# Peptides against a protein of PDB entry 4N78, part 57

Target 1, 186 residues: chain A of PDB entry 4N78
Amino acid sequence: HFQVICRLLGYQGIAVVMEELLKVVKSLLQGTILQYVKTLMEVMPKICRLPRHEYGSPGILEFFHHQLKDIVEYAELKTVCFQNLREVGNAILFCLLIEQSLSLEEVCDLLHAAPFQNILPRVHVKEGERLDAKMKRLESKYAPLHLVPLIERLGTPQQIAIAREGDLLTKERLCCGLSMFEVILT
Target 2, 155 residues: chain B of PDB entry 4N78
Amino acid sequence: MAELQMLLEEEIPGGRRALFDSYTNLERVADYCENNYIQSADKQRALEETKAYTTQSLASVAYLINTLANNVLQMLDIQASQLRRMESSINHISQTVDIHKEKVARREIGILTTNKNTSRTHKIIAPANLERPVRYIRKPIDYTILDDIGHGVKW

## One batch from the design tools (peptide; made by RFdiffusion4, then SolubleMPNN)

Design b1_p12_4_s1 (from b1_p12_4, 9 letters changed)
Fold by OpenDDE base, seed 5:
Structure b1_p12_4_s1 (fold): chain B 186 residues (1-186), chain C 155 residues (1-155), chain A 12 residues (1-12)
Amino acid sequence: as target 1 above (186 residues)
Amino acid sequence: as target 2 above (155 residues)
Amino acid sequence: SALDELVRLSRR
């Protein structure tokens, strides 16, 4: 599903969706969640001493339940605050999954473009064969597919410019060193 | 453009008219030949003259048809060339627009990105033994390394 | 056509 979304939206669509999600998340965090957190901080017991271990796990649980009774009984916490947190979580997950899916698509594009860009995969060398010789053979085999040099030789100046720009755009991908998710987390 | 216009407006219509006129002329020639044959005391000479006129007439018609056909073919070739040029122009514009859109899109999404913190690869302490500078063999970028980064959640 | 007749005449 996310792959399809990535394909349908493209970079621009993804950017728009991500921006809107970030706005929503920001709004939720700075608005409702912040308000609830402030309220929770106000109702939090100022002095919560660790109960003696002698009370055992049930006693400690009861103690904390009693100390946090006002928080636990705060109905809006469960219904609104947690829901908003879920929404934030879902948004984050969505962003992560979109980024991952986009990265996969980008990698696929890079792989498909590689033969045309003089990017050769590392070939497994059988015992006794020189890697260099195989690579040279491979380079020679795919040399006619090098698009930019081919167009530079045969194409018009406009075609050459387009080919170079296309080549650059093909090589430059987010997956090569950029992360959206890190921005979302900041 | 001038050549195409001449072909369309003058040469081809002119050729068609010439062919039509030739038809009328041929009818006159035929009538003449027929009358000449009937009236001539020397039928053999009249027949030879008719043959000569027939050959000339056929040659003229063939020439007119050939000229017209060549003009039409030339017209079509020019038009085909024009269409190809137009197609090329449209394609270039389209590609330029697409590249521009892509650049804009990439800028937009780029704003939402930061450089991946390449974990400070621990300074590979160069082992003390300076291995002979292995000639920089362009190691093909193994993109399989990226396979591990994308936790392809098989949905 | 007159031409056809002429051609016929030429073949005779």
Scores: peptide ipSAE 0.016, ipTM 0.662, DockQ to the pose 0.008
Fold by OpenDDE base, seed 1:
Structure b1_p12_4_s1 (fold): chain B 186 residues (1-186), chain C 155 residues (1-155), chain A 12 residues (1-12)
Amino acid sequence: as target 1 above (186 residues)
Amino acid sequence: as target 2 above (155 residues)
Amino acid sequence: SALDELVRLSRR
């Protein structure tokens, strides 16, 4: 599904969605969640010492329940605050998954374009074969597919310009060095 | 353009007119041949003359038709060539627009990106300094990063 | 003759 979304939205659409999600997340964090956190901090016991282990697990639990009774009984915490946190979490996950999906698409595009851009995969060298010789053979095999040189030779100036720009755009992908998710976490 | 115009305005209409005129002339020739045959004392001579006129008439009509046909074909070829050129131009414009749109899109998404920390250091060191949104600096793409990813995609 | 005219037209 995320792959389809990425294909459908493209870079532009993804950017828009991500921006809006960031706004939503920011709004939730700085608004409702912040307010609840502040409130919780206010009602939180100033001094919460660890009870003696001698009380056993039930006693310790009861102690904390007592100390946190006001927090636990705060009904809005469960309904609103946690919901907002869930929304934030979902948004983050969405962004992550979109980025991952986009990266996959980009990688696929790069792989598909590679033969046309003189990008050759590293070939497995069998015993006794020289890597250089194999690479040279591959290069010669794919040389006719090099798009930009081909167009430079046969195309009009406009076509050459377009081909070069297209080649550049094809090579320049986010997955090669950029992360959106890191920005989101920032 | 001048050639096409000449074909459309002069040669083809002229050829059509000539062909039409030939029809009228052929009718006259036919009438002449018929009358000549009837009136001639030497029927054999009259017949030979009619054969000659018939051959000549057919040749002339064939020539007119051929000329007209060639002109029409030439016209169509020129028009087809013009259309192809127009198509090419439109395609170039379209591609240019697409490239532009893509560049815009990439700029927009680029604002939402930061450089991947290549540092293998597992420690999420919270960068102390809020790194300013690093403007998408077109750094040369290191394709070596793809070397590690490619092993698993069984198509 | 009408034929002569036709021939003339064809040679143009």
Scores: peptide ipSAE 0.021, ipTM 0.653, DockQ to the pose 0.009; fails the geometry check
Fold by OpenDDE base, seed 2:
Structure b1_p12_4_s1 (fold): chain B 186 residues (1-186), chain C 155 residues (1-155), chain A 12 residues (1-12)
Amino acid sequence: as target 1 above (186 residues)
Amino acid sequence: as target 2 above (155 residues)
Amino acid sequence: SALDELVRLSRR
């Protein structure tokens, strides 16, 4: 699903969605969640002593339940605060999954473009074969597919300019050194 | 453009008219040959004359058809070339727009990105020495150490 | 002759 969303939205669509999600998250954190946290801090017992171990696990649980009774009984905590936290969590997860999906798509694009951009993978060298000879063969095999040099030789000045720009845009992907998720977490 | 216009407005219509006129003329030639053959005392001469006119007429029609066909082909070639140029122009504009849109999109998403902290993952240089798998000896946690910490029942 | 006219038209 996230892969389809990434393909459908593209960079622009993803940017818009991420910006809106950030606004929502910011609003939730600075507004409702902050207010509830402040309230919870006020209601929290100032002194919560560890119960005696003699009470056993059930007794200790009851003790803490009693100490936190006001918090547990705060109905708005369950209905509003937890819901808002879920929304924030979902937004964060969404951003993470979108970034991961986008990275996968970008990697696929890079891999597909590689033969046309003179980007050769390291070939597995079988025992007895020279790496250099294999690489040279590979280079020779893909040399006719190098798009920019081909267009520079056969194309118009306008086509050459477009090809160079396209090549640059193909190489410059977010997955190469940029992270959106880190920005979302800060 | 001038050549195409000349072909469309003058040469091709003119060729079509010439073919139409040739049809009328051929009919007249046929009538003449028929009458000449019937009225002539020398049938052999009349036949030879008819053959000559037939050959000439066929050659003339063939020439007219060939000329017209060549003009039509030339017209089509010019039009095809014009269409190809238009297509190229449209493609260029389309590609330029797409590149521009992509650049804008990348700027927008770029604002939402930061440099990946390449944690210098220290290349865990696998120590050349195969550290013998240190057998994880699960030491049982002695919980009795905690017996003196707290209000536990001293047995 | 009709033929002469045809020939004239073809040479144009």
Scores: peptide ipSAE 0.020, ipTM 0.676, DockQ to the pose 0.008
Fold by OpenDDE base, seed 4:
Structure b1_p12_4_s1 (fold): chain B 186 residues (1-186), chain C 155 residues (1-155), chain A 12 residues (1-12)
Amino acid sequence: as target 1 above (186 residues)
Amino acid sequence: as target 2 above (155 residues)
Amino acid sequence: SALDELVRLSRR
């Protein structure tokens, strides 16, 4: 599904969706969540010492339940704050999955374009084959497919310009060094 | 353009008219040959004359048809060439626009990106003992586990 | 003759 979304929206569509999601997340974080966090900080016990290990797990749990009773009983925390946190979480997950899907699509595009751009795959040399011989063979095989040099030789100036621009756009992908998810986390 | 116009407006219509006129002339020749054969005392001579006229007429018509056909073919070739040029131009424009749109889109999405922190993977000093690469069986992240956490659309 | 005219037309 995310792959289909990525294909449908393209870079521009994804950018728009991501921007809107960021706005929503920002609004949730700076608005409702911040207010609840502030309120929770105010009602949080000032002194919460770790109970002695001697109380065992049940005793420790009961202790914390007692200390946090007011927080747990805060109905709006469960209904509103946790819901908003879920929304933020969903947005983050959505962004992550979109980025992953986009990266996969970009990698596929790069792989498909590689023969036309003089990018040779790392050839696993089977035992007994010389790496150099395989590389030369591959270079020879794909040499006629080099698009930019071919168009530079046979094409019009306009075609050459387009080919160069296209080549550049094909090579420069987000997956090569850029992350959207890191921006979302900030 | 001038050549195409000449073909369309003068040569091809002229050839068609000539062919039509040839039809009427052929009819007259046929009538003449028939009457000549009937009235001639020497039927053999009349027949030979008819054969000669027929051969000449057919040759003339064949020439007219050939000329017309060649003109039509030439016209089509010129038109095809023009269409190819137009197609090329349109394609160039389209590609230019697409590239521009893509650049804009990439700039927009680029604003939302940062450099991947290449986590300095601490040189996992491969322990000297080449422990058999534990096939990292990428357990497919069962994303269904997340189905219960978020009001995600159950796909 | 009609034939002569036809021939003339074909050569144009």
Scores: peptide ipSAE 0.020, ipTM 0.678, DockQ to the pose 0.009

Design b1_p12_4_s2 (from b1_p12_4, 7 letters changed)
Fold by OpenDDE base, seed 2:
Structure b1_p12_4_s2 (fold): chain B 186 residues (1-186), chain C 155 residues (1-155), chain A 12 residues (1-12)
Amino acid sequence: as target 1 above (186 residues)
Amino acid sequence: as target 2 above (155 residues)
Amino acid sequence: SLLDELIELSKR
């Protein structure tokens, strides 16, 4: 699903969605959640002493239940605050999954473009084969597919410019050194 | 453009008219040859004259058809070339727009990105010495040690 | 071609 969303939205669509999600998260955190946290801090027992171990596990549980009774009985905490926290969590997860999916798509694009951009994978060398000879063969095999040099030789100045720009855009992907999720977490 | 216009407005219509006129003329020639053969005392001479007119007429029609066909082909080639140029122009514009859109999109998403903290993954130089995985022997927690501390109801 | 021959004949 996330892969389909990434393909459908593209960079622009993803950017818009992420910006809106950030606004929502910010609004939830600075608004409702902050207010509930402040309220909870006020209701929290100022002094919560560890009960004596002599009361046993049930007694200790009852003790804490009693100390936290006001918090547990705060109905709005369960219905509103937890829901808002779920929304924030879902938004964060969504951003993470979108970034991961986008990264996968970008990697696939890079891999597909590689033969046309003179990006050669490291070939597995079988025992007895010279790496250099194999690489040279590979280079020779893919040399006719190098798009920019081909267009530079056969194309118009306008086509050459477009090809160079396209090549640059193909190489410059977010997955190469940029993270959206880190920005979301800060 | 001037050549195409000349072909469309003058040469091709002119060729079509010439063929039509040729048809009319051929009919007249046929009538003449038929009458000449019937009326002539020298049938052999009349036949030879008919053959000559027939050959000339066929050659003339062939020439007219060939000329017209070549003009039509030339017209089509010019039009095809114009269409290809238009297509190239449209493609160039389309690609330029796409690149621009992509650049804008990348700027927008770029604002939402930060540099990946390449944690200097210290090349964990795998110590050459394969430290034998210390088999974590989970010692079972003996809970019987706690049996003496609780006021359990001695049945 | 036969066509070329006919065209030549028409010019004669």
Scores: peptide ipSAE 0.024, ipTM 0.672, DockQ to the pose 0.010
Fold by OpenDDE base, seed 3:
Structure b1_p12_4_s2 (fold): chain B 186 residues (1-186), chain C 155 residues (1-155), chain A 12 residues (1-12)
Amino acid sequence: as target 1 above (186 residues)
Amino acid sequence: as target 2 above (155 residues)
Amino acid sequence: SLLDELIELSKR
């Protein structure tokens, strides 16, 4: 599903969605969640001493339940606050999954373009074969597929310019060194 | 352009008219030959004359048709060339626009990105030998695993 | 072609 979303939205659509999500997350964090957190901090017991170990686990649990009774009984916390936190969590997960999906698409594009951009796969050298000879054979095999040099030789100046721009755009991808998710976390 | 105009306005219409005129002439020749054969005392001679006229007429028509056909073909070639040029121009514009749009989109999304911390995690230098280009078989991400995590996204 | 032959005949 996320792959399909990435394909449908493209870079522009993804950017718009991410921006809107960031706004929503910001609004939730600075608004409702912050208010609830402040309220919770106010009702939090100022002094919460560790009960004596002699009370055992049940007694300790009862102690903390008593100390936090007002918080636990705060109905809006369970419904509204936790829901907002879930929404934030979902937004974060969405961003992560979108980035991962986009990265996969970009990698695939790079791999598909590689033969046309003079990017040769790493050659496995079998025992007895010279790496250099194998590389030369591969180069010779793929030489006719090098798009930019081919167009430079046969194309018009306009076509050459477009080919170069296209080549650059193909090579420069987010997956090569950029992360959106890190920005979202900050 | 001048050549195309000449073909469209003069040569092809002229050739068509010539063929129509030829049709009327052929009918006259046929009538003549028939009458000549009937009236002639020497039927053999009349037949030979008819054959001669028939051959000449056929050759003339063939020439007219060939000329007209060549002119039409030439016209079509010129038009095809013009269309190809137009197509090339449109494609160029389209590609330029697409590249521009892509650049804009990338700038916009780029604002939302930061450099990946290349943690010096030891590039698992997979020994050069083993990394057969594993065909990245896109294993479909089974998103069902996430169905139990976060009640908010109904898939 | 037959057409070529006819054209030649027309020139005669």
Scores: peptide ipSAE 0.022, ipTM 0.651, DockQ to the pose 0.011
Fold by OpenDDE base, seed 1:
Structure b1_p12_4_s2 (fold): chain B 186 residues (1-186), chain C 155 residues (1-155), chain A 12 residues (1-12)
Amino acid sequence: as target 1 above (186 residues)
Amino acid sequence: as target 2 above (155 residues)
Amino acid sequence: SLLDELIELSKR
């Protein structure tokens, strides 16, 4: 599903969605969640010491229940605050998954374009074969597919310009060095 | 353009007119041949003359048709060439627009990106200056990153 | 044109 979304939205659409999600997340964090956190901090016991282990697990639990009674009884915490946190979490996950999906698409595009851009895969060298010789053979095999040189030779100036720009755009992908998710986490 | 115009406005219409006129002329020739045959005391001579006129007339019509046909074909070829050029132009514009749109899109998404920390250290180092728009620094694409990803995609 | 010549001949 995320792959389809990525394909459908493209870079532009993804950017828009991500921006809006970031706004939503920011709004939730700085608004409702912050307010609840502040409220929780106010009702939080100033001093919460660990009870003596001698009270046993039930006693310790009861102690904490007592100390946190006001927090536990805060009904809106469970309904609103946690819901907002869930929304934030979902948004983050969405962004992550979108980025991952986009990266996959980009990788696929790069792989598909590689033969046309003089990008050769690493060939498995069998015993007794020289890597250089294999690479040379591959280069010769794919040489006719090099798009930009081909167009430079046969195309009009306008076509050459377009080809070069297209080549550049094809090569420059986010997955090669950029992360959106890291920005989201910041 | 001048050639096409000449074909459309002069040569083809002229050829059509000539062909039409030839029809009328052929009818006259036919009438003449018929009358000549009837009136001639030497029927054999008249027949030979008629054959000659017929051959000549057919040749002339064939020439007119051929000329007209060639002109029409030439016209069509020119028009086809013009259409191809137009198509090429449109395609070029379309590609240019697409590239532009892509660049815009990439700029927009680029704002939402930061450089991948190559440092294995999982420490999310919060960039100190949050406010600087992460300028998309065109770093040379290290394609070596693809080397590790490619092993799993069974097509 | 050849046709014109033929016509002239036919008038002869």
Scores: peptide ipSAE 0.020, ipTM 0.651, DockQ to the pose 0.007
Fold by OpenDDE base, seed 5:
Structure b1_p12_4_s2 (fold): chain B 186 residues (1-186), chain C 155 residues (1-155), chain A 12 residues (1-12)
Amino acid sequence: as target 1 above (186 residues)
Amino acid sequence: as target 2 above (155 residues)
Amino acid sequence: SLLDELIELSKR
């Protein structure tokens, strides 16, 4: 599903969706969640001492339950705040999955473009074959597919410019060193 | 453009007219030859003359047809060339627009991205200062990093 | 072709 979304939206569509999600997340965090957090901070016990271990796990649990009774009984926390947190979580997950899916698509594009861009795959060398010889053979085999040099030789100046720009755009991908998710987390 | 116009407006129509006129002339020649043969005391000479006129007439018609055909072919070649030029122009415009759109899209999404910190140090540095968008230093894309992610299509 | 021959004859 995310792959289809990535293909359908493209970079622009993804950017728009991500921006809107970020706005929503920001709104939720700075608005409702912040308000609930402030409220929770107000109702938090000012002094919460660790109960003695002698009370055992049940006693400690009861102690904290009692200390946090007002928080636990705060119905809006469960219904509204947690829901908003879920929404934030879902948004984050969505962004992550979109980024991952986009990265996969970009990798596929790079792989498909590689023969045309003088990017040769690492070839497994069988025993007895020289890596250099295989690489040279591959280079020779794919040399006619090198698009930019071919167009530079045979094309018009406009075609050359387009080919170079296209080549650059093909090589430059987010997966190569950029992360959207890190921005979302900041 | 002038050549195409001349072909379309003058040469091809003119050739068609000439061919039509040739038909009329051929009829006249045929009538002449027939009458000449009937009236001539020397039928052999008349026949030879008729053969000569027939050959000339056929040659003339062949020439007219050939000329017309060549003009039509030339017209078609010019038109084909024009169409190819138009196609090329449209393609260039389309590609330029697509590249532009892609650049815009990439800028937009780029704003939402940061460089992957490959550095080991997990220091969650609280971004105190709005780090100025680190100038995307085009590091050569090491595509070898992708080798581990992709199921190598075993060619 | 016969046509070519006729064309040549017409040029004459």
Scores: peptide ipSAE 0.022, ipTM 0.658, DockQ to the pose 0.011

